# Ledger of designs, part 55: peptides against a protein of PDB entry 4PN1

Target 1, 261 residues: chain A of PDB entry 4PN1
Amino acid sequence: KIEMNFLNKPIVPDTTKVISNFLTHYLITEPVEHVEIEAKLGTLIDLETQNRFEFPVMNETILNPEFNLRTRFESDMTASEHKYLNEFLNQAFRDSQKPGRLPFAYKHTKQVDLFYETEDNSRDKIRVSKNQSDNQVLACVKKRRVADLFLYCPNDAFDIRISISDELPVSMPSGNQQPSLTRLKDRVGYVHQEIKIDLTKTTQNDPVYDTTERHELEVEFGNIADLRDRAQKAKDGMEAPLFRRVQLFMDNVRILRREHS

## One batch from the design tools (peptide; made by RFdiffusion4, then SolubleMPNN)

Design b1_p13_7_s3 (from b1_p13_7, 6 letters changed)
Fold by OpenDDE base, seed 1:
Order: sequence, then C-alpha cells, then structure tokens
Structure b1_p13_7_s3 (fold): chain B 261 residues (1-261), chain A 13 residues (1-13)
Amino acid sequence: as target 1 above (261 residues)
Amino acid sequence: SLFLTPENSLKYL
C-alpha cells in the first residue's frame, strides 16, 4: 500500500491557507459588499533598480504586506506574451470540449470605459462602461481598491497580484460632465468551473504620450456568493470547501504564469 | 493585433 503521508490524509499547502485567510477577511470578517477578487499576472518591480524585484527565495512566495519592499506592480506584458497566452487558452478551450471534460465558455467583449471625477475629488473615480458597438451602458461603478496580496514567483515569467476591490454601483454622472479618461477595452474571456480568465487589450489615448496599449491577463472568481459561502463555512470550522476553491483558482493562475513563448 | 478566437486560431496552427 502507498499512503500520501504518515497521517494518510490530505494536507493543504501553506500558500492555500494564507490566501484563504486573506480572502476570508474581506469576505466575512470585514466584508466588502460588492467585492471583486482577481489575480493579475505581471511583474514586481524594484523601485530602486527599476528591474524585476529579487528576493532571496527560490519559489512562489506570498509577500508580507506589513513590510514595505519598495516595489510596484506592473500588470502588463508584451504583445508576444499576450498572444501566446491567447493561443494557449484557445487550445485549452478546444481540449475542454472533448468528451469527459468540463467545457470552457468563451466570450469576446469590446467596451469603452469612461472615467469621471467625483464631486468630492476622491481618488475613486466613477467608471461608466459601455458596449463599444451600440454604446449601451453595461455598468456604472465606483471602484475602490481595498487590499492587495503579492506573490513573488521567481521560477515563472510573471509575478501575481491578488486584489480585493469594492465595485459600488452608482448613479450615472451628470450629462454635463466630461470624462477625465477614456479607455477602450478589447477582452476575451474564458470561464472554466466559474473561474474567469480574461485577456484584455486596453487602449488609452494620451495627449502627451500618444496612444498606449496595455496587455493584461486576469483571473477572477466568477461566483462570489459561492466563495463567500465557502469562507463562512471555513470560519465555522469547515475549511475544506474554501481550500478546494482557492487551490483550483491558484492552480489555474500557476498554469498561466508558467506559460511562455 | 486582433485576438484569435478558439475557432479562428486553428487557421494558424
């Protein structure tokens, strides 16, 4: 007989526990009402060197938010990297349509995001999202960044930022207000087991710096209600459902960050 | 560059 360990019981990786606790805090302990939870692929940049941050670790490491490591996170990648991931996800989609698999869903969305200043001059802007083809309003929200958790991934092409945001639905800005910023978003979304993977091309016109294009990959929990339920169960002593969902999420993130051309 | 869809990506494989 072979046993998985000397207890012959599954063990949860420490990374899973740490992330689960982080999520539980903002789902249950200090609950964010309209929570968005996403992981973005990018690069931790050392502010002093302007190069990728180098930390004396050899594997995926959650950085302690209590320490100022003098870093910034760049949630961008090259067009080539983005294209590769697009091709990779397309193949994964096709493979998932085979018998015996759980299928991906796919959606292509083109939208324009209009950002408006608030009356109180808050850092939080109102974002109006419209469908690019018919100009129909998709959403009007005030997004507040609540918390970030950074994973330094020295063995992979990308580091990870897990972000907790509050997307508060708000009324449309007055018709006399002009947007302070306009962004075009071209997004392809892949959903598998209620985990949403988005490849986004963002185009922004800047009068000084010309048109800039950003390429992002984000992974989002597609069922917040379920996640909140799992987190509540975890607080009540049943952690397994939450751990399984976080493990699934992180395994998907790990697959993606390991892919490179 | 345009996104490749699961359908049209086959044209480049």
Scores: peptide ipSAE 0.253, ipTM 0.819, DockQ to the pose 0.014
Fold by OpenDDE base, seed 4:
Structure b1_p13_7_s3 (fold): chain B 261 residues (1-261), chain A 13 residues (1-13)
Amino acid sequence: as target 1 above (261 residues)
Amino acid sequence: SLFLTPENSLKYL
């Protein structure tokens, strides 16, 4: 018989604990009502060198938010990398349809995001999302970035930003308001065990600058209610359900960030 | 460029 360790009990990786505590804070302690929790693949850029950040660590490392490392996070990748990930996820989808597996769900969405200034001239803009095919309003929200947690991943193609956002539903802007910005989004979404993986091509037309295209991959907790329940249980002393969910999320992120063309 | 869907990926390979 094989045992996991000398206690014969699962041990929780420190990364899982740190992330779980981070999430619990914004789920339970200071709860964000309309919380969105996502991880984006990208690159930590050293502001001094404008190259990828280098830190004296040898593996996945959560950066301490209390330290200013003079970095920025670029949540973009090359078209080639994005294409590779699309192909990779398509294969994963196909494999998951086989007997004995839990299947992916797939959705392709083309939407336009219209950004409007708020009446109070707040920094946060109202985003109206519409389906490109029928112009149906999908959402009207004011999104606020609440907190970030950065993972430096020296062995992988991408670094990670885990973001806590508040997506407050708001009323539609007045009909006389013009959008300050319009973005076209072509998104393919893969859902497995309520973890959402989205590949997004964003086209932004700037009247002054050339049209820019961004390629993003994000991993999101698809069931916030369940996650909040797990976080509450963790606060009450039962941490295992939360740890398991965070571990699942992070394993999916780890798979994706290792893949490259 | 358009995304390849899981269904269409097989057509282009």
Scores: peptide ipSAE 0.123, ipTM 0.747, DockQ to the pose 0.014
Fold by OpenDDE base, seed 5:
Structure b1_p13_7_s3 (fold): chain B 261 residues (1-261), chain A 13 residues (1-13)
Amino acid sequence: as target 1 above (261 residues)
Amino acid sequence: SLFLTPENSLKYL
């Protein structure tokens, strides 16, 4: 007979604990009311070299936010990488439709995001999202970035930014206001076990710069209520449900960040 | 479309 370890009990990786604690803080301790929790694939850029950041670690490492490492995070990838991930996720979708699997859901959306300045000159703009097909308003929000947690992933194609945001619903701008910025978003969304994976192509017209296209992949917790419940249980001494959910989320992220063309 | 759908992707296999 074999056992898992000398305690014969499962253990939780430190990464899972750190992320779980990070999430619990913004779910329970200092709760964000309209919280969005997502991980974006991208690259930690060293501001001094303008190359990918290099840190003396050999595997996935959560960077301590207390230290300024003089980095920026670029949540972008090449069109080729993005296409590869699209194909990869399409295959994953197909495979999940087989008997004995939990199926992906898929949705393709095209929207326009209109950004409006606030009267109080707040740094946060009002974003009105509309469906491109019928111009129906999908959302009107003021999004505030609350916190970030960066994972340096030296062995993978991408680094990770886990972000906590507050998406505050707000009233529509007055009819006489013009948007300061317009973004076209073409998004394909894959949902598996309430984890949302979005590939987004964003087109932005800048008055100074030529039209730019950004390619992003984000992974989001699709059931915040459940996550908050799990976080509360963790605060109450039952951590296992939260750890399991965070582990699931991170495993999906880990799969994606390893894939490249 | 800028994206391949799961259905469209099959057409290229």
Scores: peptide ipSAE 0.117, ipTM 0.747, DockQ to the pose 0.013
Fold by OpenDDE base, seed 2:
Structure b1_p13_7_s3 (fold): chain B 261 residues (1-261), chain A 13 residues (1-13)
Amino acid sequence: as target 1 above (261 residues)
Amino acid sequence: SLFLTPENSLKYL
């Protein structure tokens, strides 16, 4: 008989534990009420060289936020990379429709995001999202970035930022207010086992930005209630369900960040 | 939109 190891028990990768603890903190310990948890593909840029950050590690590594590495994260990719990922995900979708597989769901959405200043002059703007096809309001929120966790991935095309955000539902701005910024989003979304993968083309005319169009890929936990439940169980000493969910999430991220044109 | 959908994608990967 073959055993997994000398204890004959599964062992959890340290990456999974670290991420799980990170999530547990913002789900349970200091809970974010309207939490959004996503990973974005991008590049850690060394502010000194303006090139991709180089760190003396040989594999996926969670960067310690206690150290100022003088980096920025660029959540963007080339149009060709984005196209490749679109084609890749389309194929994955098709393959998942086969017997014996769990199927993807697919949705194509075009939306406009309207950003409004707040009366209190807070840094966080109100975002009204509308569907471009029928102008129906999809959401009206004030989004606050709470925390980030960065993964340096030297063997892959992309590095990863895992972000905790608070998306506070708020009332619609008054009818006399004009948006300070308008952003067009063309998004294709793929959902598999409640993990949401979005490819987004964002068009924004802002003199501050170098590019008018961004190409982003994000992976999001699609069932926060379940994740919170798992995190609570983890806090109570039963970590396995959370670890499994985080492992699934990260495996999907790992697949995607390895793919490039 | 320049996005390819699963239905209309001509590439097989």
Scores: peptide ipSAE 0.131, ipTM 0.760, DockQ to the pose 0.014

Design b1_p13_7_s4 (from b1_p13_7, 5 letters changed)
Fold by OpenDDE base, seed 4:
Structure b1_p13_7_s4 (fold): chain B 261 residues (1-261), chain A 13 residues (1-13)
Amino acid sequence: as target 1 above (261 residues)
Amino acid sequence: SIFLTPENSTFFL
């Protein structure tokens, strides 16, 4: 018989605990009502060198937000990397349809995001998302970035930003308002065990600058209500359900960030 | 911009 360790009990990785505590804060302690929790693949850039950040660590490391490391996060990747991940996820989808597996769900969405200034001239813009095919309004929200947690991943193709956002539903802008920005989004979404993985190509037309295309991959908790329930249980002393869910999320992120063309 | 679907279909942006 094999045991996991000398206690014969699961041990929670420190990364899982740190992330779980981070999430619990914004789910329970200071709850964000319309919370979105996502991890984006990208690159931590050293502002001094404009190259990828280098830190004296040898593996996945959560950066302490209390320290200013003079970095920025670029939530973008090359077209080649994005294509590779698309192919990788397509294969994962196919494999998951086999007997004995939990299947992926797949959705392709083309939308236009229209950004409007708010009446109070706040920094947060109203985003109206419409389906490109029928112009149906999909969402009208004011998204506020609440907090970020950065993971430096020296052994992987990408670093990670975990973001807490508040997506407040708001009324549609007045018909006389013009959007300050328009973005076209081509998104393919993969859902497995309520973890959402989105590949997004964003095209932004700037009247002054050339059209820019961005390639993003994000991993999102698809069931916030369940996650909040787990976080509440954790506050009440039952941490295991939350830890398991965070571990699942992070394992999916770890798989993706290791893949590259 | 092109995506490939799980069924190897191609979609354009």
Scores: peptide ipSAE 0.212, ipTM 0.770, DockQ to the pose 0.015; fails the geometry check
Fold by OpenDDE base, seed 1:
Structure b1_p13_7_s4 (fold): chain B 261 residues (1-261), chain A 13 residues (1-13)
Amino acid sequence: as target 1 above (261 residues)
Amino acid sequence: SIFLTPENSTFFL
C-alpha cells in the first residue's frame, strides 16, 4: 500500500491557507458588500532598480503586506506573451469540449469605459461601462481598491497580485459632466468551473504620450456567493470547501503564469 | 492585433 503521508490524510499547502484567510477576512470578517476578487498576472518592480524585484526565495512566495518592500506592480505583458496565452486558452477551450471533460464557456466583449470625477473629488472615480457597438450601458460603478496580496513567483514569467475591490453600483453621472478618462477594452473571457479568465487589451488615448495599449490577464472568482458561503463554513470550522475552491483558483493561476512563448 | 477565438463558443449565461 502507498499512503500520501504518515497521517494518510490530505494536507493543505500553506499558500492555500494564507490566501483563504485573506479572502475570508474580506468576505466574512470585514465583509465587502460588492466584492470583486481577481488575480492579475504581472511583474513586481523594485522601485530602486526599476527591474523585476529580487527576493531571497526560490519559489512562489506570498509577500507580507506589513512590510514595505519598495515595489510597484505592473499588470501588463507584451503583445507576444498575450497572444501566446490567447492561443493557449483557445486550445484549452477546445480540449475541454471533449467527452468526459467540463467545458469552458467563452465570450468576446468590446466595451468603452468612461471615468468620471466624483463631487467630493475622491480618488475613487465613477466608471460607466458601455457596449462599444451599440453604446448600451453595461454598468455604472464606483470601484474602491480594498486590499492587495502579492505573490512573488521567481520561477515563472509573471508575479501575481490578488486584489479585493468594492464595486459599488452608483447612479449615472450628470449629462453635463465630461469623462476625465476614456478606455477601450477588448476582452475575451473564458470560464471554467466558475473561474473567469480574461484576456484584455486596453487602449487609452493620452494627449501627451499618444495612444497606449495594455495587455492584461486576470483570473476572477465567478461565483462570489458560493465563495462567501465557503468562507463562512470555514469560519465555522469546515475549511475543506474553501480550501478546495482556493486551490482550484490558484492552480489555474499557476498554469497561466508558467506559460510563455 | 486581434484576438484569436475558439471555433465553437458557448457564451456566458
Scores: peptide ipSAE 0.232, ipTM 0.755, DockQ to the pose 0.016
Fold by OpenDDE base, seed 2:
Structure b1_p13_7_s4 (fold): chain B 261 residues (1-261), chain A 13 residues (1-13)
Amino acid sequence: as target 1 above (261 residues)
Amino acid sequence: SIFLTPENSTFFL
């Protein structure tokens, strides 16, 4: 009989533990009420060189936020990379429809995001999202970035930012207010086992931005209630369910960041 | 929102 190891028990990768603890903190310990948890593919840029950050590690590494590495994260990719990922996910969708597989769900959405200033002049703007096809309101929120965790991935095309955000539902702005910014989003969403993968093409005319068009890929936990339940169990000493969910999430991220044109 | 197949809703030609 073959055993997994000398204890004959599963061992959890340290990456999984670190991420799980990170999530548990913002789900349970200092809970974010309207939490959004996503990973974005992008590039860690060294502010000194303006090139991709170089760190003396050979594999996926969570960067310690206590160290100022003088980096920025660019959550963007080329149109060709984005196209490749779209084709890749389309194929994955098709393959998942086969017998014996768990199927993807697919959705294509075109939306407009309207950003409004707040009366209190807070940094966080109100975002009204509308469907472009019927102008129906999809959401009205004030989004606050709470925390980030960065993964340097030297062997892959992309680095990863895992973000905790608070998406506070708020009342619609008054009818006399004009948006300070308008953003068009063309999004295709793939959902597998309640992990949501979105490819988003964003068009924005802003003189402050270097590019008017951005191509993003994000991976999001699609069932926050379940994740919170798992995190609570972890806090109570039963970590396995959370670890499994985080492992699934990260495996999907790992697949995606390895793919490039 | 529009539900489309991947084949019918690619971002790029």
Scores: peptide ipSAE 0.056, ipTM 0.690, DockQ to the pose 0.014
Fold by OpenDDE base, seed 5:
Structure b1_p13_7_s4 (fold): chain B 261 residues (1-261), chain A 13 residues (1-13)
Amino acid sequence: as target 1 above (261 residues)
Amino acid sequence: SIFLTPENSTFFL
């Protein structure tokens, strides 16, 4: 007879625990009311070299936020990489439609994000999102970045930023206000087991710089209520449900960050 | 660059 280990019980990877604790803090301990939790694929750039950050580790490593490593995170990829991921996810979608699998859902959306200055000169702008097809308002929010957790992934194409944000619903700007910035977003979204995977092409017209196109991939927890419930249970001594959900999320992220053209 | 849908994608794994 074979056992898993000398306790004959499953163990939880330290990465899962660290991320779970990070999430629990902003879900339960100091709860963010309108929380968004996402992981973005990108690159940790060393500010000194302007190249990808190099750290003396050989695998996925959560960076301690207490240490300033003089890095920036670039949540961008090449059009080719983005196209590859699109094709990869399309295939994953098709395969998930087969009998015996849990299916992906798919949605393609085009929206315009209009950014407005606040009267209080807050750093946070009001974002009005509209559907490009009918100009219907989809959302009006003030998004605040609360916290970040960075994963250095030396063996993969991308590093990861896990972000906690507060998306506060706010009233529409007055009709006489003009947007300070407009972004066009072309987004394809894939949902599997309530984990959202979005590929986004963002076009921004800058008055100083030429029109720039950004290519992003983000993975988001699609059921915050469930995640919060799991986090609460973890605080109450039952950690397994939270760990399982975080593990699922991270496994999806790990799949994606390994893929490149 | 246009997104390919699952339906019209020619990429296979």
Scores: peptide ipSAE 0.234, ipTM 0.805, DockQ to the pose 0.015

Design b1_p13_8_s1 (from b1_p13_8, 4 letters changed)
Fold by OpenDDE base, seed 3:
Structure b1_p13_8_s1 (fold): chain B 261 residues (1-261), chain A 13 residues (1-13)
Amino acid sequence: as target 1 above (261 residues)
Amino acid sequence: KPAYLLDPNLYTP
């Protein structure tokens, strides 16, 4: 017989606790009403060197948001990396359909995002998302970035940005208003245990600059109500359900950020 | 450049 440790009880990694506390703040303490919580794979770039950020740590490390580390986050990857992840997730999907597994759900969507200036001239734009095939409106929201938490991952292909956003449903812009920006999105989405994994190829046409393409991978909590309930329980002294959910989320992120072509 | 995202026509639930 073996035991986990000298208490013979599970112990929660510090990373899980820190992230859980971060999420709890924006779920419960200062609740965001229409909260979206996602992790994006990318690279922390040192503004001084324009290379990947270097910090004297040897493993996954949450950066303290109270410090300006003079970095930017590039939520992008190469086409080859993105393709590899698509193939990887496709295989994971196939494997999950086998007996005894919990299956992935899959959805492929092509949409156009139209961005409109707000009447109040706020920095936040209204985003109208339409299905490319039939031009049906999928969503009309004003998205506000509330907070970010960055994970420096020196051993992995990617660093991580966990973002708290408020996606406020809003009325459609007036019919005579022109979009200030248009983005074409080709997205394949995978859902496993209510964790959403999206690969998105975004094409943006700029009248001044050349057409740019972005390759993004995001991992999102697919059941915010459940997460909020877990966070509330954590505030009430029962942290285990929240920790388990965050652990699941982060394990999926960790799997993905370790994959590379 | 070729599209590399999974084609929905290849999707099998």
Scores: peptide ipSAE 0.042, ipTM 0.708, DockQ to the pose 0.014
Fold by OpenDDE base, seed 5:
Structure b1_p13_8_s1 (fold): chain B 261 residues (1-261), chain A 13 residues (1-13)
Amino acid sequence: as target 1 above (261 residues)
Amino acid sequence: KPAYLLDPNLYTP
C-alpha cells in the first residue's frame, strides 16, 4: 500500500512553520492584547528601481526581516483588478451556498473613518469609524502596527504583507476636536470558516493632492481567541492545530493572490 | 444559510 513518505506521517511545510512561529510570538510569547492579524495583497517595490522587487528565488518566499532590502509595500491595486476580485469572491460566495459546502457570510458596509490627533501628539492617531447611513459610531480605536512579515510571490499577481497590529479601544475625542483626516470606505466583507476577506475601496480627500482612491484586499483571522488557543497548544508541544489553521489561512491568501485579469 | 445580498458589488457593471 502506498504511503505518504518513508515515515508514513504528514510533514509540515516550512512556510507554515515560519508563519506559525511569527504568530505565536505575538500571541503568546510577547502577547499583543488587542491583536489584529491580517494579510494584505500588494506589491513589494524596489526603492532603487521603483519597480516590483526582484529576488533570486522562484517561488513564494518569506523575506527575513533582519535584512533591509530597501523595499516598500504598496497595498493598492488597480480598480479593474479590484473589480475582478470582487466578482471572483461573489462567485465563490454563490458556490459556497450549494449543498455540501460551508457557506460564506457576506456584508457590505459603507463607513467614514475620522482620524484625530492625540493630546500627547503621539504618532498613532485615534480612528473613529462611523456608519455612513446613520452616522452611528462603529468603533473608536488607536491602532499600532507591531510587526510585519513579507512574502515575495514571483509567480503571482501580488506579494503579501502579514501584519500584527494592536487595535486598542479608546474613548471618543472631545466634541470640540476636529478630525485631521477623513476617509470614506466602501467595503465588501466575506467570511468563510472564520477567515475574513475584505475588499475595500477608500476615498480620501487631501488638501494638497487630488482626491485619491485606494483598492485593498485583506485577509484576517476572524477568531483570535481560537488562534491564541492553538498557539498556546503549540507552545505546549501540540503544534498540529496551529499549523492546520495557518495552512488554511495561507491557502486562502494564495488563492486570492493568483487571481488576476 | 446566508442568502446572496442585493448589493454585492463595489463597482457598477
Scores: peptide ipSAE 0.214, ipTM 0.758, DockQ to the pose 0.015
Fold by OpenDDE base, seed 1:
Parts: C-alpha cells; sequence; structure tokens
Structure b1_p13_8_s1 (fold): chain B 261 residues (1-261), chain A 13 residues (1-13)
C-alpha cells in the first residue's frame, strides 16, 4: 500500500493558492465586471541592466507586487520560438483527437485592430476589431489593465505575466474619427477543457521604425462564469473546485513555457 | 484518425 503523504490526502501547491487568491479578489471581492484573465509568456527585463531579471531563487516564483523590482515585462518571443510552439500545439491538437482523449478545438483568425482616442483623452483606448477578409466588426471595447501577477521562471525560457483586465463593450467611434493605431493580428487559437491558448502574430506599421512584428503566446480562462462560480464557492469555504481549475490552467502554462527548440 | 488542421501554421513551412 502506498500513500501520497502522511495524511493520505492531496496537497495544494502554494502557487495554486496564491494565484487562486489573486483571482478571487478580482472575481469576487472587488469584482471586475467584464473580466479577462490571461497569462502571457515573455521575459522579465531588469530596467537597470536591460537583461533578463535575476532573482536569488531556483524555481517558479510569484513576485510580490508590493515590491518595485524595477522590471518591465516583454510579452514577445522570436519567430523561431513562436513557430516551434505553433508546431507543438498542432501536434498536441492531433494527438488529442485520438480515442480516449479530450479533443482540442481549433480556430485560425485574421483580424485588424483599430485603436481610437477617447473623448476624455484617457489612457484607455477604444479598440475596434474587424475581420480582415470582410471588415465585419467583431468587437468594440475599452480595455483596462486592472492588475498583474508576475512569475519568475529561472528554469524555463519564459517568465509569466498573469493579467486581470476589464474589457468594457462600448459604442463605435464616430464615423469621422481616425484611428491612432492599427494592428494586424494573425492568430491561431486552441481550446482544451475551456482553456484557450492563442498564438498571435501582430504586425504594426510605424512611419519611423517601419513594420514591427510581435510574437505572443497567451493562455486564457475560456469560461469566466464557471471560474467566478468556483471563486464564489472558494469564498464560501469550498476551495477545491477553484484550486483544480487554477491547477489545470497553470499546468498548461508550465507545459508551454518549458517547450523550446 | 486525428482531424486535419486547415491552415494551421502562422509561418510558411
Amino acid sequence: as target 1 above (261 residues)
Amino acid sequence: KPAYLLDPNLYTP
């Protein structure tokens, strides 16, 4: 007979608890109405050295937001890394279609994002997203970043930023208003157990610096209503459903950040 | 058999 520990009960990793509490705050305690919760792969850059941030830890570590570590997060990777992850996820998709597995869903989208200034000249811009093929409006939102949680991952190619955003649906800008910024997005999206994984290639034309390309990988909770329900149950003393969902999310993130060519 | 991915690549092979 083998037991998993001296209590013979599952133990929740501390990382799961910390992230769960972070999410619960913005789902329940100070609820964001139109919340988006995503993790992006990238690099924590030390503002002093302009190199990857170095911290005296040996594994995945959630950074305390109360401390200004003088870092910035670069949500970008090389084209080769991005291509590798695309191939990796395509294979994962194919493998998931086999008997006995839960299948991925897949979607390839090409859209243009048009950013508009607000009447109050706020920092938050209105984003109009259109399908590139027919210019059909897909969304019109005002997105506000509410909070970030950073994970320093010294053993992996990427660090992680978990972001809480408020995506407020808003009316279309006036017809005479010109966009201040235009971005083309080529996105392949994979959904497994309502966790959404997006690889996005973003192209932006700059009159001064020419065309720039960004390569992003994001992991998003695809069912916010369910997550909010789990968070509420956690507040009511039943934490297991939330912990399981956060664990699933983080395991997917961990798989992705460990993969490299 | 696994489903075929239509236009699965962001990059030219």
Scores: peptide ipSAE 0.219, ipTM 0.800, DockQ to the pose 0.014
Fold by OpenDDE base, seed 2:
Structure b1_p13_8_s1 (fold): chain B 261 residues (1-261), chain A 13 residues (1-13)
Amino acid sequence: as target 1 above (261 residues)
Amino acid sequence: KPAYLLDPNLYTP
């Protein structure tokens, strides 16, 4: 017989606790009503060097938001890296269809996002998303970034930004209003155990600048209601369900950020 | 056919 440790009890990594507390705050303590919780792969850039941020740590580290590290986060990767991840996830999908596994779900979506200015000239624009195939409206929202948590990952190809957003459903803009910005999104989405993994290629045309293409990978909690329930239980003293869910989420993120071409 | 089988890739070779 073997035991987990000298107490023979599970121990939760500090990273899991910190993230869980972060989520609990915006799920329960100061609840965001239409919360979206996602992790994006990218790079922490040192504003002084314009290179990837360097910090004297040797593993995944949650950066303390109380410290201004003079960084920005670039939620982008090369087309080559993005292609590699697409192939990687396709293989993971195929493997998950085998007996004894929990299968991925898959969806390929092409949409156009139309951004509209608000009447109050707020920073947050209204986003209307339409399916490119039939022009059906998928969503009309005003998205507000509420909070970020950054993970510096010195051993991996990517750093991580975990974001809390408020995605407020709003009425469609008036028919006479023109969009200020249009983005084409080509997205392949994978869902495993209600964790959503999206690879998105975004094309944006600028009349002044060259067409830009962004390559993003995001991991999202696909069942917010369940997550909120787990967070509530955590506030009530039963933390294990939340910790397990956060651990699952982060393990998926960790797998992805280690993969590169 | 499932969408995956028809169009699994964002990039063409």
Scores: peptide ipSAE 0.234, ipTM 0.788, DockQ to the pose 0.014

